# Designs tried in a protein design run: peptides against a protein of PDB entry 9GMZ. Part 48

Target 1, 343 residues: chain A of PDB entry 9GMZ
Amino acid sequence: TGFPLELLTRPATERLAYFENYTVAHPRLKEVYEILMRTIAEPAGASFIFVYGASGVGKTTLRLRVEQKLTELALPKLESDRARVPVVGIEAIAPESRYFNWKEYYTRALITLEEPLIDHKFDYGVRGISRDNFGKINVESKVVAPALRRALENALIHRHPDVFFVDEAQHFGKVASGYKLQDQLDCLKSLANMTGILHCLLGTYELLTFRNLSGQLSRRSVDIHFRRYCADSPEDVQAFKSVLLTFQQHLPLAETPNLVDHWEYFYERTLGCIGTLKDWLKRVLSDALDREATTITLKDLQKRALSVAQCQKMFKEIQEGERQLSETEADVQNLRSALGLGA

## One batch from the design tools (peptide; made by RFdiffusion4, then SolubleMPNN)

Design b1_p11_2_s2 (from b1_p11_2, 8 letters changed)
Fold by OpenDDE base, seed 2:
Structure b1_p11_2_s2 (fold): chain B 343 residues (1-343), chain A 11 residues (1-11)
Amino acid sequence: as target 1 above (343 residues)
Amino acid sequence: SKVYEVDLEVP
């Protein structure tokens, strides 16, 4: 089944919104989703989940789908427990300065957690945190990071989300020294321990640096690798073609474009990353709708494709991440062998 | 090629 045909008579904004909200349940997304949902339901004493993979693989889509599902599952309980928030998700922002701004992080987390729609209001016990007439949290500039941390800890304990998501979490690693990175990890670990709230960090392969720095986090973390599709795997190529087939049926255009016949070009310019593919198709669809076009052509695709130089840069970053994982697997094997455990 | 479903199953 394709898109609802009624969309062809609808405004361009609605047609674009349909495609934006459409998610292909491709094998890698489904696999990671199932693992993540299971881990959230049964963390088994884990304090952290690390979800790592290529930029544009679809981590944000994964997060949003999990947030949606956790919210849906919590609805019956939220009727009786008006204090509870089922899930909280934030995006880590790359610091403009050499130092991660913890004050900003805690402020954003607190604002996100304490949305106006929550009926049960909480007293943070911190002077300079207030609610406006609409219930929106206001944090005064005088409130210091330690006070904001306490407020967030209290809020997390009171709201008791099933998970706290941090997207683009590799931005925590953009610190001038490894020492500062350890301090950041210790802060996150302390927050998770003090609140008892499971933290899920989603990011690029740069998150592997975080995993390697804390042997203690490793004992209380679950790792989830969100893999791209690889052109050297016939199964992955077939899955990628199937994603293209699915997307072409869900582009709200009068004539179904033939994306599958161009699969090599799509692969070349996405590196097997479905998020990159979706974003590309969204841009091309927007252009087509603006022109009132009946279909998408190869020329339309070429106009919005990533440059070869961009793809080469992204590919190098992917190869480095995949290499690091391969080395880690080899190190585990070597460790097992050295311990006299079978391979 | 297979058409994938929209819905993700929850374990």
Scores: peptide ipSAE 0.119, ipTM 0.752, DockQ to the pose 0.195
Fold by OpenDDE base, seed 5:
Structure b1_p11_2_s2 (fold): chain B 343 residues (1-343), chain A 11 residues (1-11)
Amino acid sequence: as target 1 above (343 residues)
Amino acid sequence: SKVYEVDLEVP
C-alpha cells in the first residue's frame, strides 16, 4: 500500500508532514525496538541502556516509536494515577562551551516532565522554580545546578516514568579530561540510582567511551548496537533495496519515482543509514513540492545528496566504531578461550 | 524487494 491518494490534492505542507511522520519498520529498527522494549519491561536490575550506532542510523526514530508505544501501554494506568508520566525523552545539546551544561540539561528535563498539564501541582521545594498561569515551568536564572538536580530527582520519583531517554548522549563525553568524563558518568549514575528510574542513552559510537571508562556501569547496563546495513551482506543489500521500495511508494507525488534502480547511489551517499536516507528524501521531496513537480529525478537527488567528502568523513567514524566493537568481541572470545570455555 | 510495515510490534 502506498500513500493516501487524497494527499495529491492537499497543500505541500501536509504532503511533506505525511512523509516526515512516516516510519519504515525495517529489520534493524524492528530488532532494536524489540530488544529495547523487552529491556524496559524487564530491566533485571539494569540502571542504564546504551543504544549506540552510526549518525543517521535512525536512533531518534527508534526513541520516538518507543515513547509512543510506552505512552499507549500506560494509558489505562494513567486514568487512575494522574501523577504518572509514562516516558520522558530529551535531546542532549552540544555545549557551546568546552563543558556540558548541566544547568540547561536539568532545566530542559524538568520542563519536559512537566509539559503535560498534569493536574497534580508538584512543589519542587526549590525557590525560583514556578508554574505560570498556563502550567508551564519557569526556572529563574538564579537557580543553581545542584538545586535543579534535586528538583529533577524529586520530579522523576514522583512522575515515575518507565524510562528516561537522552538522545545525542555522546555530548556528555565532550569534556577536556578523562577525569571530568568520569565525573559526568558518576553524575548520571547517581541520578539513576537516586531516582530508581531506568535511563536510556542513545548516541553515536562515542558512547563506547562511556562503556570503557566505567567497569561499574557494565554490571548495571544493557548495550544495544543499532547497526547500519552493510553492502558486503546480500541480506542487508536486499533489506536496503526494500526500504527504498517502501519509501518510493510513500512519497506523495503524482508519479512514483524509481528509487530502487539507483540503490547503489543511495547506498554510496547514506552508508546504509536509513535516517540519512529519509532526511535526504525529505529535502528532495520538499524541493519537488515547491516546484509542483510530478516526480523526483536523479538530478533532484544529486542536488541534495551529501558530498563525497562528507560521506568519507562519516564512513571513517563508522569504521572506527565498528572496529572498536569487533575488538571487544574478539577480546570476549579470547577471554573465553583462555578460561577453557568454547568460543 | 519487500514493502515493510509501518507499525512495530511489542514482543
Scores: peptide ipSAE 0.053, ipTM 0.717, DockQ to the pose 0.179
Fold by OpenDDE base, seed 3:
Structure b1_p11_2_s2 (fold): chain B 343 residues (1-343), chain A 11 residues (1-11)
Amino acid sequence: as target 1 above (343 residues)
Amino acid sequence: SKVYEVDLEVP
């Protein structure tokens, strides 16, 4: 089934919003979703989940779908426990300076924990944290990072989310020294241990650097690789074509564009990353709606495509991440063989 | 090509 035909008579903003909110349940997304949901339900003593994959593979979509599902599953319990938040998700921001802004991180986390209009007034026990008349948390400039951390610890304990998501978590790693990265990981580990809340870090293959820095994290972490579709796999190519077919049916245009016939061009400019594909189609749809166009053409696609230079850069980053994982898998296999464990 | 569903299954 395609988009609701009634959208063709709706404003461009509503038509665009439909496509923005539309999610294709493609095989890799389903696989990672199932693993992640199972791991959240049964963490087996894990304190961290690492979800890593190419930029634009769909990690944010995964997070949002998990957040939605955890919220849905919690609704019956939330009626009895009005203090509980089922899930919290934040995006890590690249620091403007060589130092991660923990004050901003804690402030954003606190704000996000209170965004659900939770009637339960919780006193964070920290002077300079208040709620405005709209229930929004206000943090005074005088509140220092250690006080905000204590407030967040108390809030996480009180709200008891099933998981705390940090999207774009590779931004923790953009500190110029491995030592600063270790300090950040130790801080996150301490927060997870103090609160008893499972943390899920989503990011690029730059998150693999976190594995190398802490042998202790490996014992308390679950790793989930969100793979792209590969052109050397017939099954992956077919899945990618099926995603294109699904998107073309859900573009709210009068004439259904033929995206599938251009699958090679779509693959060339997305590297098999469905998030990159969706973002591209969103830009093209926006342009088409602004022109009141009936369909999308190849020229419209070309106008909003990533450059070859951008794709080459992204592909090098992907290849390096995939190589590191393949080497790790080979090392595990070699270790198993050396231990006399069958392949 | 297959049309994919919108809904994700929960394990």
Scores: peptide ipSAE 0.075, ipTM 0.733, DockQ to the pose 0.178
Fold by OpenDDE base, seed 1:
Structure b1_p11_2_s2 (fold): chain B 343 residues (1-343), chain A 11 residues (1-11)
Amino acid sequence: as target 1 above (343 residues)
Amino acid sequence: SKVYEVDLEVP
């Protein structure tokens, strides 16, 4: 079934919002979702989950769907435990300086954790942290990073989320090298250990560099690779075509566009990344709605496509990430062989 | 091509 036909009589904003909120349960998303949900439910002593994949593969969509599901599953318990937050998710900000801004990180994490209109406990054990009449956390400028960390630790312990999500987690690694990167990892590890809260770091393949630097994190981490669809796989091509078919049925336009016939062009300009595809279609839909168009054309698609140069750059970054993972897999096989465990 | 479901079921 496609979009609700009643949307055709609704404002452009509502039609666009429908598509924005629409998620295709494509095979890779479903697979990663299932693994992630299972790992959150049964972490088996893991303190970290690493979810890595290409930019635009759909990591943010994955996070949001998991957050939604964890919230839904927690609702019955939240009635009795009003202090509990089922899940907390933040986006790591790219540092503007040579140092990661931990003060800002802790502040944003604390604000996000306290956004739910949970019972008004004002005491975070830190002076200069208050809650306004709307339940928003205010942090005075005088509050230092170590104090904010303690406040966040206390808040995480008290709220006890099933998982703490950090999106764009590759930003932890951008400014730190060597010992400084280790110190950042140790800081995150300490936060997870002190709170007992499972941390899920989502990011690009740059997250692998961060992941590989800590032999201690390796023992307490689960890795989830969110793969793109590959054109050299018939199954992946068929899945990608099926995503296009699904999206074309859920574009709230009077005439259903034929996206599937242009699958190669869509693949060329998305590299098999469904998030990139959705964002592209959203831009094109917005343009069509602004023009009160009955459908979208190839020309409309071309107008909003990523440039070939952008695609080439993204593809190079993807290939490097996929290569690193393939090498790691080969190293594991070699290690197993050397240990006499077989392939 | 197959139409995929809208919702992700938790196993």
Scores: peptide ipSAE 0.100, ipTM 0.744, DockQ to the pose 0.213

Design b1_p11_2_s3 (from b1_p11_2, 7 letters changed)
Fold by OpenDDE base, seed 2:
Structure b1_p11_2_s3 (fold): chain B 343 residues (1-343), chain A 11 residues (1-11)
Amino acid sequence: as target 1 above (343 residues)
Amino acid sequence: SEVIEVDLEVP
């Protein structure tokens, strides 16, 4: 149950690509995947799903696996409905300015939704949006944000995806006053309501600010907490060690490195975040392949580890997010108890 | 990309 041994005779680029494309289905990823897939299938009148967790917990991996699965499940329907797109996923960009660039957001969403290979083409009802000779969407610089929004609304209605993903969604809030953040959230709500398309926002614990801003969102949103592994839980420690064992078996090196014996060091420098772990191992593997090394050593790991200062900063951000969630869970329990609903 | 289940049996 390791990497294909034939990779040892292949170029370093192919060996690295194998590991980059490899995904460990760890318990927290499976749990969140099942909840997310169920919620997309049965949204129960929800317009939003919020997926929040530590930076590097694996949210992008989750998104990509859900996108793949939704595409696979939709294939039989796509043969009969050539206009349909099963899923759309974009990444929100951190604004360089004090304001979120809605024009860029709508443009990126429209380009992602309108794949060149889709046979069924339609008019967006907006001048300055066209397809090139390759079927790719082109948006002229003169097209304004309200026109791009209408084009995206029409495209979402026509293509009818099961979900619209926005990764790194905390970037909607980073530079806005609380009032501007509410306006942005109301804009997203309006888009979801007008199109009837379920939106899934993935991001850091900074997304909790969106949860608190609108009592109306809380009624039409599902919250999914993508937790890290905690060293104070024996089950979480065991799961983390199992992930290390799986990764060491899937590093395409001549000699299998013993990562499990160093689990405490890996935990110290990843805080139980599997995405952070995978990215660390990718850097170390790349260095090893460049040197034509047969294995990875502790020294190789140390060279590419996050600094203690970086880990301390990340841990403080995690603790604040976990605290806010614990307080919210306690508030829900207190509310239920006060209502005479059993705990 | 290949999705592989983690084995929880760590030695």
Scores: peptide ipSAE 0.021, ipTM 0.645, DockQ to the pose 0.432; fails the geometry check
Fold by OpenDDE base, seed 3:
Structure b1_p11_2_s3 (fold): chain B 343 residues (1-343), chain A 11 residues (1-11)
Amino acid sequence: as target 1 above (343 residues)
Amino acid sequence: SEVIEVDLEVP
């Protein structure tokens, strides 16, 4: 089924919003979603989940779908426990400075945790944290990072989310020269341990550096690799073409563009990353709607494509991440062989 | 947000 034909008579803003607000349930997204949902339901003593994959693979889409599902599943319980928040998700910001801004992180986490119209006034036990007339949390400039941490710990304990999501979590790794990435991980580990709340860190392959730094995290973490589609796999190529077919059917244009015939060009400029593909098509759709165009042409696609240089850079980052994982798999096989478990 | 299943039977 294609897009609702009624959209063709609607404003460009509604047509664009339709395309922004739908998700293609492609095989890799479904697989990772199922693993993540199961792991959240049964963490088996894990304190962390690491979801890593290429930039633009669809990690944010995964997070949003899990947040939605956890909220839906919690609704019956939220009627009786109005203090509970089922899930909290934050995006880590790239620090402007050479160090991660924990004060900002704690402030944003508190704001996000309290955004649900929670009628229950919670005393954070920290002076200078208040709610405005709209229920928004205000943090006074005088409130220091250790106080904000205590407030967040108390809020997480009181609200008891099933998981705390941190998207773009590779930004924790952007530490100043002389600061240890380990200190950032120890801080997060301490927060998870003190609150008893499962943390899910989503990010690029740069998150693998976090995994490798702490043998203690390895015992308390679950790893989920969100893979891209690979052109050397016939199944992956077929899945990628199927995604293109679905997108072309759901572009709210008068004439359905033939995206599938250009699958190699789409693959070249997305590296098999569906998020990158969606973002590209969104830009092209926006341009087409602004021009009141009936369809999307190859020239329209080319105008908004990532440059070859950008794709080459992204591909090198992907290859390095995939290589590190492959080496880890080989190390596991070597360990099994050395233990006499057989290959 | 609508979830659209991918038809894997692309020609």
Scores: peptide ipSAE 0.025, ipTM 0.674, DockQ to the pose 0.431
Fold by OpenDDE base, seed 1:
Structure b1_p11_2_s3 (fold): chain B 343 residues (1-343), chain A 11 residues (1-11)
Amino acid sequence: as target 1 above (343 residues)
Amino acid sequence: SEVIEVDLEVP
């Protein structure tokens, strides 16, 4: 089934919004979604979930879909417990300095957790934290990071989300030394332990560095690899073509573009990352709608494609991440063999 | 192989 044909008579903004909000249930997204939802429902003593994969693979889409589903599942309970927030999700910011800005992190987490729709007033026990007339949290500049942490701990305990999402979590790793990275991880562990809230860190393959540094994290962490589609796999190629077919049917244009026939070009410029593909198609759709075009051409695609140099850089980063994972899998097999556990 | 539409039916 394609887009609603009535969209062709709607403003360009509504047509674009339709496509932006549209999500293809591609096999890798579905797989990771199911694993993540199951792990959130039954964490089995895990304090952390790590979701890692290439930039543009679709981690943010995964997070948003899980947040939506957890919210829907919590609705019956929220009627009785007006203090509860079912899920909280933030994006970690790249530090401007060699140090992660914990004050900013805690502030953003508090602001996100305490959305205006929550009627239940909570006293954080911290001076300089207030709500405006719209219920939005305001944090005064004088509030120090340890006080913000205590406020966040209290808020997380009180609101009791099923999971705390941190997107772009590789930014925690941008520290000048491995020792400082360990301190950051210990800080996150302490927050999870003090609150009893499951944390899900989503990020690039740089997040793997966190797994290697903390043998204590490994015992209380679930790993989820969000893989890209690989051109050397016939199944992955078929899945990628199916995604292209689905997207071409959901582009709100008068004439359905033939994206599938150009699958190799789409693969070349996305590296099998569906988020990169969707973002590319959004840019091209926006351009087409601005011109009141009936369809998308190859020239329109080429105009908004990532450069070969960008793709080469991204591909090197992907290959390094995939290599590290393959080595880790081999190390696990070697460990099992050394333990006398069969392969 | 037939290209299969993979629509996330939002359940």
Scores: peptide ipSAE 0.024, ipTM 0.608, DockQ to the pose 0.180
Fold by OpenDDE base, seed 4:
Structure b1_p11_2_s3 (fold): chain B 343 residues (1-343), chain A 11 residues (1-11)
Amino acid sequence: as target 1 above (343 residues)
Amino acid sequence: SEVIEVDLEVP
C-alpha cells in the first residue's frame, strides 16, 4: 500500500512530514535491529556494544527505532518505577578544538537523561546544576567536568536505563595522538563500570580503531556491523531496488515517480546507503512540493544529488573500513589456525 | 512514527 491519498489535498508541510516520519524497514536495518535488541536484552556481561558502518547507512534511524521500542516495552514498568528512564541517547559532537569537550558531553547527557516528564526529581549532589520552571536542567558555567561526570554517574545509576546510546561516536577518536585515544576509551570504560549501564556506541568505521586499541574493551564488547548494500551482490541489488520501490510508493505526489528504473544512478550517488538515499529524496520532495510539482524527474534528482567528488571521497572511506574488517576476519582465522582449532 | 515494510518482490 502506498501513502494515504488524502495527503495530496494537505499542506506541503504535512506531506513532507509524512515522508520524514516513516521508516523503511529494509533487510539490513531489520537484521541489525534484531541483533541490537537481543544484545540489549541479554548483554551477557558486555559493557559496550559497537555499531559501525558507512556514513549515511542509517545508524541514527536504527538508534531512534530501538529507543522507541525500548520505551514502549518499558511503559508497564514505568508506572511502578517512576524514577526509571528506559533508554538515553545522545549524539557526540565534533570538537571545535583539538580535544573532545567532555564538559559539553556530560552536560548534554544530563540534559537528555533528565527529561521534564520524570515525576521523581533527582538531586545531582553538585552545586550549579538546577532545574527551571519547565523542569529543564540548567548547568552553570562554573561547574567543572569532573563534577559533571559525578552528576552523570549518579543520574545514570538512579535512572538505570537499559542502554546509553552515543551516536557519531567516532568523534571520541578525534584526538591528536593514540595515547589520548586510549585516555578517552578509559574514560568511557570507567563511566560504564561505575554506573553498571550498558553503552552502545554508534559510528563510522573509525570506531574499529577504538576496538583494536583496547584489548580490555574487546572482552566486554559486542560488535555489530551495519553493512551497506553492495552492487556486486545480486541479493543486495534486489534489496536496494525494493527500497527504491517502497520510497516510490510513499512519496506523496500526484504521479508516482519511477525510481526503480534509475537504480544505478541512485546507487552511484548513495553507495548503497539507505540513510543517504532518504536524505536525498527528502530534499528532492521538499523542492517538488515548493513548486507544486506533480512528480519528481531525473533533473530534480540531479539538482540535489551529492557531487561525484563527494561520492568518491565517501567510497574511499567505505573501502578502507571494509578492508579493515576483512583483515580482522582473516586475523581470526589465522588465530584459530595457530591455536590448532580447525578453520 | 510509522514503520513500512519493504516489498522484496521488485517487478
Scores: peptide ipSAE 0.109, ipTM 0.797, DockQ to the pose 0.420; fails the geometry check

